# Designs tried in a protein design run: peptides against a protein of PDB entry 4CIC. Part 49

Target 1, 148 residues: chain A of PDB entry 4CIC
Amino acid sequence: KVSTKGHYGVQAMFDLAQHFGEGPVSLKSIAERQGLSEPYLEQLIAVLRKAGLVKSVRGAQGGYILAREPRDIKVGDIIRVLEGPIAPVESVSQDDPEHSLKFDFSVTKSVWEKVKKSIEEVLDSITLADMLKDAEEAQMAQGYMYYI
Target 2, 147 residues: chain B of PDB entry 4CIC
Amino acid sequence: KVSTKGHYGVQAMFDLAQHFGEGPVSLKSIAERQGLSEPYLEQLIAVLRKAGLVKSVRGAQGGYILAREPRDIKVGDIIRVLEGPIAPVESVSQDDPEHSLKFDFSVTKSVWEKVKKSIEEVLDSITLADMLKDAEEAQMAQGYMYY

## One batch from the design tools (peptide; made by RFdiffusion4, then SolubleMPNN)

Design b2_p13_6_s3 (from b2_p13_6, 9 letters changed)
Fold by OpenDDE base, seed 1:
Structure b2_p13_6_s3 (fold): chain B 148 residues (1-148), chain C 147 residues (1-147), chain A 13 residues (1-13)
Amino acid sequence: as target 1 above (148 residues)
Amino acid sequence: as target 2 above (147 residues)
Amino acid sequence: DEEYQELLEKLDE
């Protein structure tokens, strides 16, 4: 499962991808378009910036841009930055050391590893450029429906 | 991500698969072998029983058995019973209705749908019989390392 | 059961 953080992080990155080449975008504008709280978005952007996926631009028209082209950013890269390694099973909080889910069962572990690998493959197969293309195709399809 | 419930549910079902054909297994014995609390296992088994994946056997040697052969139970079936539909994104607790993750973005939704489909395909491709086979192969491989 | 929801909430934290 992708966390809320991962979900909103991908949305924010996609918004930046849609504006790629248009200059810096304000956090306020991203928040408004994506239905995110500005404080929450600030936290996400801080993490993404530290990871080198976004850049801060200073000045009167300051804001954020993608640090790389949309084709060079995988959804998997965004998720790994925000959530860390894709874990197939939520780590039970380490607080009870005795009930450490010692995945002592090699077989059940292998099931979850297969799930993990599958998720990674999917997320690493999708770039922000692919998402942009899908958005354009969806918009064209909607446009054709209104003209028929 | 699979929840702890899903994880332990698969472990419990796998334990029952390992004992399939040997008669009913006590919850206590499953709990001991799988490192689960008996009360927690009781809850899991109750759900699995209601879904028809396990049967309760009454008597002096009472306990639980798989309701179907291991080959006829997918990991995906277990997960769907315990967790409901495989959601690619953890549902933000509905407590703040205003921040309902309206996946209003069709494009981002499509990404998560692809992830969901991939997870479903993997989990539906693995049966308890496949897990039994993998366990046997692993045991054989370990046995060959000692000789 | 309320107890189960509490356990789930603790595991999500």
Scores: peptide ipSAE 0.020, ipTM 0.766, DockQ to the pose 0.039
Fold by OpenDDE base, seed 4:
Structure b2_p13_6_s3 (fold): chain B 148 residues (1-148), chain C 147 residues (1-147), chain A 13 residues (1-13)
Amino acid sequence: as target 1 above (148 residues)
Amino acid sequence: as target 2 above (147 residues)
Amino acid sequence: DEEYQELLEKLDE
């Protein structure tokens, strides 16, 4: 599962990818286009900037840009930055500390490791450039439907 | 991501698979072996029973059994019963209903759909019988290290 | 083993 943070982080990064080469984009404009609160987006962008995926540009036309080309940013890179390592299993709430004998059944662990690996492979196979291409193809398909 | 409920549900189902053909297993014994609270396990088993993955057996040697053979139960079946459809994205908490303009950006949705499909394929490729086999192989490997 | 435990801990937050 991707958290809300991961989901919105990918949306924000995709917005920056759509404007790549056009100069800095304001957080306000990203928030408006992506349906995000500006304060929440500021937190996401701060993390992404610290990880070197986003750059801040100062000045009257200041804002944010991708730190790398869209082809050099995987969805997996974004998720790892925002969520840390891709977790296949949600942590077991330690509500009952005494009885949670963590029987780390090696077998159940192996199932979740297979899930983890599969998620990682998918997310590492998709770049922001791939997403841009998919968006263009979708727009063309919609355009054709309006002309029909 | 698999929830705690999904994780423990798979553990409980695996315990029942290990005892398949031996008769009914008590919730107490499952809870003890799997390190689960009995009340929590009762809730999990109730859901699994309602879905037809587990059967309750009445009597002095009463308890629970798998409703189907281990080879006929996928990990994906267990997860779908406990968590519903495998969601790649956690439901955005509707905390701010006004500003969640669900820009269902078709492109971001497609990414998550690919993740979902990948998870489903993995979980549907693993049966309780596969897990039993893996456990046996692991035990044999440990046995060879002690010799 | 530690990475798996950290993974479990991050999912409870």
Scores: peptide ipSAE 0.076, ipTM 0.781, DockQ to the pose 0.087; fails the geometry check
Fold by OpenDDE base, seed 3:
Structure b2_p13_6_s3 (fold): chain B 148 residues (1-148), chain C 147 residues (1-147), chain A 13 residues (1-13)
Amino acid sequence: as target 1 above (148 residues)
Amino acid sequence: as target 2 above (147 residues)
Amino acid sequence: DEEYQELLEKLDE
């Protein structure tokens, strides 16, 4: 499962990808387009900026841009930055010692490792450029449906 | 992500698979072997039983057995029973209207659908029989390391 | 029953 943080992070990064080459985009405009709260987006952008996926531009037309081309940013990169390593099983917080998931069963661990690997492969196979292409194709398909 | 419920459910089902054909296994014995609390395991087993993956056997040697052969139970079947449909994104509870993830972005949705499909394919490719075989191979490999 | 529900709630958070 991807967290809401990961989901919104990918949305925000995709919005920046859609505006790549057009100059800096304000957080307010991203928040409005993506249906995100501006304060929440500020937190996401701060993390993404620290990780070097986003740059801040200062000035009257200040805002944010992708730090790299859309083709050079994988969805997996965004998720790893926001959530850390993709865990196949939700880590039960260590704080309840009685429910310490003794993940000691080697065979079950191998199942979850296979799931993890599969998720990583999928997320690393998708770039922001791939997402842009998919969006363009979807818009073209919708445009054709209105003309028929 | 698989929940702890899914994880423990797979462990419990695997324990039952290891004892398949030997007769009913007590919840206590499963709990002890798998490091689970007995009350928690009771809840898991109740769900699995209701779904027809496990049978209860009554009597002095009462307990639980797999309702089907290990080869006929996929890990995906266990997870679907315990967690429902595999969701790639944590459903933000609809109750906070302010944080209603308007998952309206079609392109982002497609990414998560791909993740979902990949998880389903993996989990549906693994049976309890496959897990048993893997365990046997691992034990054999360990046995050879000690000689 | 309550402890299990709390655990489920923590997993859904």
Scores: peptide ipSAE 0.021, ipTM 0.771, DockQ to the pose 0.040
Fold by OpenDDE base, seed 2:
Structure b2_p13_6_s3 (fold): chain B 148 residues (1-148), chain C 147 residues (1-147), chain A 13 residues (1-13)
Amino acid sequence: as target 1 above (148 residues)
Amino acid sequence: as target 2 above (147 residues)
Amino acid sequence: DEEYQELLEKLDE
């Protein structure tokens, strides 16, 4: 499962990718386009900035840009930054120490490791550039539907 | 992500698979072997039983058995029963209607659908029989380390 | 900060 944080983080990064090369984008504009609260987006962007995926631009037309080209940012990179290592199993909340018999049941662990690897492979196979291309193709397909 | 419920459900089902053909296993014995609380296991087993993956056997030697052979139970079947449809994204709790601008952003949705499909394919490719085989292979490998 | 933590907690539930 991708968390809400991961989901919205990918949306915000995709918005920045759509505007890549056009200069800095304000948090307000991203929030409006993506249907996110500005305070929530600010927290996401702070994490993404600290990880070096986003840059802050200061000035009158200040805002944020991608720190790298869309082709150089995988969805997996975004998720790892926001959520940490892709865990296939929701960590049993460490807080119940008594039932934290992490029975390291090796066989069930191997199943989850296979799931993890599969998720990682998918997320690492998709770049922001791939997402841009998919969006363009979808827009073209919709444009053709209006001409029929 | 597989929930804790899914994780422990697979463990419990695997324990039942290890004892398949030996008769009914008590919840207490499963709980002890798998390091689960008996009340929690009872809830899991109730769901699994209702879904027809587990059968209850009544009597002095009562307990639970797999309802089907281990080869006929996929890990994906267990997860779907316990968690419902495999969702790649944690459902944003529907409860905040205001920020539930499900911007059905088609592109991001497609990413998560790809992840979902990948998870489903993996979980549907693994049966309890496959897990039993893996456990046997691991035990043999450990046994060879002791000689 | 508290409202955001509550929102995060609701999203993790």
Scores: peptide ipSAE 0.020, ipTM 0.774, DockQ to the pose 0.109; fails the geometry check

Design b2_p13_6_s4 (from b2_p13_6, 6 letters changed)
Fold by OpenDDE base, seed 5:
Structure b2_p13_6_s4 (fold): chain B 148 residues (1-148), chain C 147 residues (1-147), chain A 13 residues (1-13)
Amino acid sequence: as target 1 above (148 residues)
Amino acid sequence: as target 2 above (147 residues)
Amino acid sequence: EEELEELLEKLDE
């Protein structure tokens, strides 16, 4: 499962990828296009910037840009920055030590490790460039559907 | 991600698999071995029983058994029964329509669908029989380390 | 801010 934070983080990064090479994009414009609150987006962008995935551009036409090319940013990179390591099991709140998932069963742990590995492999196989390509193909397919 | 409910459900089902063919197991004995509360386990077993993965046996030696052989129960079957369909994104509580994940971006949705499919494939590739085999191999490996 | 964090925490639970 991807958290809401991970989901919106990928959307914001994808918006920046769509405008890559066009200059800096304002937080307001990203928020409007992605249906995000500006304060929430500001928090996401702050984390992404600290991780070196996004750069801030200063000035009258200031805003944000991708720090790397879309082909050099994996979805897995975004998720790891926002959520940390992909956990196969939702961390039971550490506050009840008695409900510490005694991963005492090595066998059940191995199942969840296989799930984790599979998720990581999928997310690391998809770049922002792949997402851009998929968007272009979808737009072309819609365009063709209007011409039929 | 698997919920706590899914995790404990797989543990309880695995306990029943380890005792498959030995007769019915009491909820108390499962709870003790798996470190679960009896009331919580009772809720899990009720759901698993309703789904036809577990059978209740009545009598003085009553308890629970797997309804099918361990090879015929996938981890994915257990998870789908306890959690429903594997969602790639945590469902935002439907109550705030404004925070409805406007999956308006078809492209981001496709990413999460790929993740979902991958999780389903993994969980559907693992049976309780596979888990039993892995446990036996691990016990043999530990036994060899003591010699 | 706090309400949004609480909502996000509830989504992560």
Scores: peptide ipSAE 0.024, ipTM 0.768, DockQ to the pose 0.102
Fold by OpenDDE base, seed 4:
Structure b2_p13_6_s4 (fold): chain B 148 residues (1-148), chain C 147 residues (1-147), chain A 13 residues (1-13)
Amino acid sequence: as target 1 above (148 residues)
Amino acid sequence: as target 2 above (147 residues)
Amino acid sequence: EEELEELLEKLDE
């Protein structure tokens, strides 16, 4: 699963990709377009900036930009930054230390490793540039549906 | 991600698969072998039974059995029963009703749908019989390392 | 859409 954090992080990064080359985008404008709270977005952007996926631009037209071109940012890169390594199984809350999910069962672990690998392959196959292209195609398809 | 419930559910179903054909297995014995609490396992088994993946056997040697052969139970079937349809994104906690994650963004949704499809394909490609075979191969490999 | 959200909630529990 992708957490809410991962979901919103990809959404925010996609917004920055849509404005790539237009200059810095304010957090407020991203929050408004993406339906995110500004404080929550600030936390996401702070993590993404620390990981070198986003840059802060200072000045009167200050804001954020992608640190790399959309083609050079995979969805998998965003998820790894926000959630850490892609894990197929949620870490059991440490609340019952005796029931440390000793994933001791080698066979069950192998199932989850296969799931993990599959997720990683999918997320690493999709760039922000691919998402931009898909958005353009979807807009064209909608435009055609209104004209037909 | 697979929840703790999904993980333990697959583990419990695998234990029942290992004993398939040997008759009913007690919840206590499953709990002991799999390192699960008996009350938690009772909840899992209740769901799995309701879904028709497990049968309860009554009597002096009462317990649980797989309702179908291990080859006829996919890991995906177990996960769908315990967690519902495989979803790639965790739901936002309802705490902020105004921020209903309107997955309104068609493009982001398509990314998650691709992930979902990939997970489903993997989980539907693995049966309890496949897991049994993998366990046997692993035991043989360990046996050969000791020799 | 709602089904995916409900699914996601059930997987976090």
Scores: peptide ipSAE 0.071, ipTM 0.775, DockQ to the pose 0.036; fails the geometry check
Fold by OpenDDE base, seed 3:
Parts: sequence; C-alpha cells; structure tokens
Structure b2_p13_6_s4 (fold): chain B 148 residues (1-148), chain C 147 residues (1-147), chain A 13 residues (1-13)
Amino acid sequence: as target 1 above (148 residues)
Amino acid sequence: as target 2 above (147 residues)
Amino acid sequence: EEELEELLEKLDE
C-alpha cells in the first residue's frame, strides 16, 4: 500500500513533469490543479527538494521545477524519498512492545518480502515520462470519443 | 502494504496448516506459538470462520481446523477475507472531506492499479501448502547447518 | 473490544 503522502507526492511530481521545460511552476498552481492544500504541498515539496528531485527557482516568476528529466525519475524514486524503503507490512509503532510485529516467523516474512519485491519492481518500471505518455494517450482517446 | 491484521491472520492460518490432519488446535496454543494475544486471535478466527476458511470443533478436545486443505487456500484468499479487496493506496477515512483522496487523476490511479494487480498476483500464487513446503525446506537446511 | 477495533481501524487507515 502507498500512503496518502506517497500518492500526493506522485501527483505533485507528475504536475511538475507536465510543465517540464515551460519554466517554474508556483506551489499555488500545483495545489489548485491537484486538489491539495498549499501547506501540505509545501511539506511535500520541501522533502522532494532536499532529496534533489525538485529545484526551487527564485524571482517574480519563481516556483519549482523537476531537478531531472521526467525519464530519469521513477515512481519508485519518489516513493522512497517520501516514505522511505517500501515496506510490505505496516510497522505498528514501536511504542507498544506487546504489539511489535516480531517477524520471528521466517516463512511469513518471506511472503511479505516477495510482495515488497513485486511492488518495487512495478514502481521502478514506471517513470514520469511513462506517465506523461499515458496521459497524452488518454487525452487523445477522450478527444476521439467526443468527436464520434 | 499488508496490515497487522493481515500479517497475523496469515500466521494463524499457517499455524493451522502445520497441524492440518492432526485434529483441532486450541486458540491458546496458536496464540502462544505465534506470539499473539488470545483476544486478538479470537477476533481474527471469528472473521476467518465466517468466511469459511476455518472450522470450529466442539468438545473437550475442541478448537479450530482449516476448513479446506492447505493447497486450496491462497494467501490472497486470507488477505481478502481480513482486509477486503487489496487496495494499493490507503484510503484516508472519508470523515475529513479535505483529505479525501479524490482519485481524480486517472494516470496516478493507473499506477496504483498496477501495484494492486502485482500484489494480487503474488498473494494468489502462494498457498498454505507452498508455505508448509518452504518451512520444511528451511528446517532441513538448518538441521544440515548444525551437523 | 472497542480499543482493539480502534487500533485496527488506525492500522487500516
């Protein structure tokens, strides 16, 4: 499972990919297009910037840009930056020692490791460029449905 | 991601698979072996029983058994029973309308659907019988390391 | 019962 943070992080990065090469995009404009609160987006962008996936541009036309080309950013890279390593099982907070998932059962651990690997493979197989292409294809398909 | 409920549910079902054909197993014995609280295990077993994956046996030697052979129970079947449909994105509770994941973005939805499908394929490829075999192989390998 | 349901709901969130 991907958290809300991961979901919105991918949306924000995809918005920046759609505007790649057009110059800096304001946080306000991203928030409006993606249906995000500006304060929440500021937190996401701060993390993404620190990880070197996003750059800030200063000035009157300031904002944010992708730090790399869309083809050089995997969805898996975004998720790892925002959530850390892809975990197949949600870690119950360590604060209750009675409910600590002691993964003492080697066989069940192996099942979850297989799930983890599968998720990683999928997310690492998708770039922002792939997402852009899929969006263009979907828009063309919708355009054809309105003209038929 | 699998919840703690899914994790412990698979552990409990695997414990029942290890004892399949040996008769009914008490909740207490499962809880002790799997490091679960009895009350938590009772809730899991109630759901699994209602779904027809587990049967209760009454009497002095009462307890629980698998309702089907280990080869006929997929890990995916257990997870679907306990968690419902495998969701790739955690649904933020509908109670905060400002934080409702409006999957309005078709492309991002497609990414998560691919993740979901991949998880389902993995979990549906593993039976309790496969897990039993893996456990036996691991025990043999450990036995050979000590000799 | 209720505390465990709340904990499970938080884990499903």
Scores: peptide ipSAE 0.024, ipTM 0.766, DockQ to the pose 0.039
Fold by OpenDDE base, seed 2:
Structure b2_p13_6_s4 (fold): chain B 148 residues (1-148), chain C 147 residues (1-147), chain A 13 residues (1-13)
Amino acid sequence: as target 1 above (148 residues)
Amino acid sequence: as target 2 above (147 residues)
Amino acid sequence: EEELEELLEKLDE
């Protein structure tokens, strides 16, 4: 499970990417389009803003914008902000002090590290710009299916 | 989270791989070596046995063995047995019947599918035999550091 | 461990 937080965070950031260059977007409009509660979205946006991925714009036409271009925001950047560093398998160092420095060469640990690295590589390979392109391609493909 | 179940399942299967060809291993001995409770290990082994990854041997020297050679068991096989199919992102098809077949071309769904595929590829690329080799190499490297 | 576990638990949900 990508956390509900990670999932909705990427969804909210993607909504802001779709409106990039059009000016600030209200939380209400994002919530309506993405099927999110406004209070929940406010919490997500607060974290994303603190991390410098989103900017708040004040005024009558106030709201939120991406702090960077969509090409300069990776999915991995969003996930790291919302979920923290993709934790290395916390070695449950049960501090049993008396058991010697057994290099817990947990061969199992190396397996999970490989999985982690693979996830990071995938998430760091996808930008919001890539997601925008994929959305455009999908819309074009659907448009062609209605004309056949 | 590799579920605690997946983690300990791989650990228990790796213990059985280390003893492959030496005969049946008792649940007690696996539990002691791997730091698991016997009751928890019994539940894991029951699932793994039902899936045909482990065999039970009866008798005074009874216990468990791998049902296949370590090279023929992928980490992905163990995880799929314990956790089920790496669930496709359950499309929360909230059956709101009135909202049209919006092809939830959730571009977000495609991101998660790519992550899933990557995890599957990694887990399917690692066998218990690969893990045995890695353990041997690490033991040799430690032996060289002490001398 | 906890975060990868949390990520994978979240991927399995």
Scores: peptide ipSAE 0.159, ipTM 0.785, DockQ to the pose 0.078; fails the geometry check

Design b2_p13_7_s1 (from b2_p13_7, 10 letters changed)
Fold by OpenDDE base, seed 1:
Structure b2_p13_7_s1 (fold): chain B 148 residues (1-148), chain C 147 residues (1-147), chain A 13 residues (1-13)
Amino acid sequence: as target 1 above (148 residues)
Amino acid sequence: as target 2 above (147 residues)
Amino acid sequence: VFGDILTLPGDEV
């Protein structure tokens, strides 16, 4: 399950990708277009900026831009920045120290590691440029359906 | 992230797979071997039994067995029974009805659908028999490192 | 309760 944070983070980054090369976009305009709370978006953008995925532009026409081209930003990069490493299982290890029978659940762990790897491979295979292309193709397909 | 429920469910089913053909296993013995709370395991087993993945055997040597052979139970089957459909994203849709600007986030949705499909494919590719084989191979590898 | 197979860290169920 991608958290709401990861979901909205990808959505906000995708909005910035759609406006890449058009100059800085205000947080307000992103929030309006993506149906996000502006305060929530500020928190996301702060993290993404600190990670070097987003740049802030100052001035009257200030706002945010992608720090890299859409092709150079993977969905996996966004998720790792917002949520940390893709963990397939909650670390059960923290709460009950006493019944920590260190059963080497190596086999069950390996299942979750396979799931993790698969998620990582998928998210690292999708760039913001791929998402832009998919959006264009979807818009063209919709346009053709209105003319039939 | 697999829930604790899914994780422990797979662990309990794997324990039953390790004892497949040996007769019924008590919940107590599973709980002890897997480091699980017996009351928690009872809840998991009740769901798994209702779904037809586990059978209860009555009597003095009663307990639980797999309802099918380990090769006929996918990890994906266990997870779907315990957690429902593999959802890649929390349904954001329930809590704030007002700001439901139906932006057709079709593109972002498609990313999560790809993730979902990938998880399903992985979990449906792993049977309890595959897990048994992996355990045997791991034990053999450990045995060879001691010589 | 749609069983959240992937709860990412921080989503309180």
Scores: peptide ipSAE 0.101, ipTM 0.801, DockQ to the pose 0.358; fails the geometry check
Fold by OpenDDE base, seed 3:
Structure b2_p13_7_s1 (fold): chain B 148 residues (1-148), chain C 147 residues (1-147), chain A 13 residues (1-13)
Amino acid sequence: as target 1 above (148 residues)
Amino acid sequence: as target 2 above (147 residues)
Amino acid sequence: VFGDILTLPGDEV
């Protein structure tokens, strides 16, 4: 399961992509549109800002903008910033020396590496621009269903 | 992350595949080879048995065997049995009505559906027989490095 | 906190 953090992070970044070029968006407005708590969104935005995916704008019309164009931000970039490297297996805490996964069974590891690679390829193949396009296509399709 | 349960479940099933045709394997021997606690392995095997992936053999040489040939068991079958359906997103508990993910934003959902499909395709493309073959090839390659 | 992308149902956190 993508963590709630990754899921909401992608939603928040997609909201910023939808407003790209319109100026800074307030955290309050993002939180309201995405159904997020403002304090939770503040934590996500702080991480995304530190990673250089989001910029803060100061002033009365202050808020946040994407730091790059939507085409230059992959979903994989957002996930790596929020969740770290995509790990297919939960790293058993190194700290329990007795239950150390001593058998790095190369074959089972290779299965999880294949899963990891597949996830990375999918997430790196999708940009915020691709998501914007998909949203426009979906909205057009919905509009046609109301006119038929 | 594949859960520890899924990871160890695949390891235990792979151990049974390596001994397929040799008769029943004791839980103790699987636990020792795979570095698992025997009580934890008992829980995994109980689920796998109920799903019909493993059979119990009774007697002095009792233990467990694969219920099917290694070629007829996908890694995806093992994961679905142990962990349920591969869900790309953590289901936010339906029970908090205030923080209900009301915006089923079709676009973000579609990203996670693509991830899910990709994982399913990978796990359904790998059988225990494929894993056995990969192990043999790795052992042969290691043998050639020592000569 | 490594965000578990694949916390499959049944891992009690």
Scores: peptide ipSAE 0.096, ipTM 0.802, DockQ to the pose 0.149; fails the geometry check
Fold by OpenDDE base, seed 2:
Structure b2_p13_7_s1 (fold): chain B 148 residues (1-148), chain C 147 residues (1-147), chain A 13 residues (1-13)
Amino acid sequence: as target 1 above (148 residues)
Amino acid sequence: as target 2 above (147 residues)
Amino acid sequence: VFGDILTLPGDEV
C-alpha cells in the first residue's frame, strides 16, 4: 500500500505540475482541487519544501511552486521525501535482540530486495512530466468520445 | 513494506520447502528454526492451510507439509493468501463520501497500478524452488570461502 | 515511513 501520505503527496505535486509556469498556487486551491484537507496538505508541503521539491513564494499572490521542472521530478523522488527509503520489509526492529533472526534469512531478504528494486525502478521511471502527458492524452481521448 | 504477516508467511513456507519430501514438520520445529512464536505461526499456517498451500498430517509424527511442490508455489501465491490482493494504494476509504475524490485521479491511480503490476510480476516470478536453489548456491559459496 | 507504502491491506500501523 502506498501510504495516504505518499498518495496525497503525489496528488499535490501533480497539481503543482499542472500549474507549473502559471505562478504560485495557494494551498487552499490545491486542497480544493485535490479533495485534501488544508492542514494535511500544509504538513505534506512543509516536508516537500524542506526537501527542495517545492518553493514557497511570499506576497499577495504568494503560494507554492515546483522547485524544479516537472521532467526533473520523479515520482520516486516524491515518495522518498515523504516516506523515506523504500523499505520493502519493515525493518523487523533490530531492537528485539532476543529475536535475533539468527537464521541468515538472506534468501527471504533477497526476495524483498527484488521487490524494493522493482518498485524503485517503476517510481523512478515516472516523472511529473510523464503524468502531465498522460493527463493530456486522457483528456483528448475523452474529448473524442464526446464527439462520437 | 511487506507486512510482518507476509514476511513470516514466506519464511514459514520456505522452511516447509526445505523439508519437502522428508515428511510432516511440527510447528514447534518451524518456529524454532525461523525465530517465530508458535502462536503466531499457528495463525499463519491456519490461513495457508485453508488456502490449500499447506496440508496438515495427523498422528505421532504429525505436522505440516507443502500441499504442492516448491516449484508450484510462487511467492506471489503466498502473499495473496496472507495479505489479499496486492493493493499498491491503500484504498483511501471509499467510505468518506464527502471527500468524494471527484477528480478523476486516473493519472495518479495509473502510477499505483504500475507499481502493483511490477510487484505482482516480481512475486510471481519467484517460486519456493527458486528460493531453495538460491539457498543452496549461497551455502556452496560460503563453503568455498572456508577452504 | 516507507513501511506504510507496502503495508498490505490489514496491518494496522
Scores: peptide ipSAE 0.102, ipTM 0.809, DockQ to the pose 0.165; fails the geometry check
Fold by OpenDDE base, seed 4:
Structure b2_p13_7_s1 (fold): chain B 148 residues (1-148), chain C 147 residues (1-147), chain A 13 residues (1-13)
Amino acid sequence: as target 1 above (148 residues)
Amino acid sequence: as target 2 above (147 residues)
Amino acid sequence: VFGDILTLPGDEV
């Protein structure tokens, strides 16, 4: 599962992509459009900013912008920043030493490595620019359905 | 992340596949070989049995067997039974009504649907028989490194 | 739940 953090992080980054070139966007406006809490969005944006995916602009018209063009930001880049390395299996917390015989059977591990690789390939194949294009195509399709 | 439940469930099913055709295997022996707690394995096996992936055999030599041949059990089948439908995104629990404006922007949803489809394709492409073959190949490769 | 497949290490569920 993509964590709530990854999900909302991609959503917030997509909102910033939709406004790319229009100047800085306030966290409040992103939160309102995306149905996110402003405090939660503030935490996400702090991480994304530290990773160099987002820039803060100061002043009366301050806010946030994408640090790179939408075509230069992969969904995989966002997920890696928010969630860390795509891990196919939850690291069994070290807390139960009796059950922590990680017999990582080489074979079972290889299954999860295949899953990981597949997820990485998908997420690295999608940019914020691809998402913008998909949104435009979906909006056009809806517009045509109202005229039929 | 595959949950601990999915991970250990695949491990337990693979152990049963390694013993397929040899008769019923005790939960204790599976737990020992796989490094699982017997109580945890009992919970996993109960779910797998209810789903028809595992059969229980009664008697002095009782235990569990695969309900189907290893080639007829996909990793995806095991995961779906243990974890439910492959959901790429955690369903934000309905409990916070103020934040539950699931503006599932069609576009963000489509990204996760692509991820879901990719995971399903991988997990449905791997059977327990494929895992057995991979184990045999790995064991042969280790045997050749000692010569 | 498959929601855990993409849960990254360190999110305390």
Scores: peptide ipSAE 0.100, ipTM 0.806, DockQ to the pose 0.352; fails the geometry check

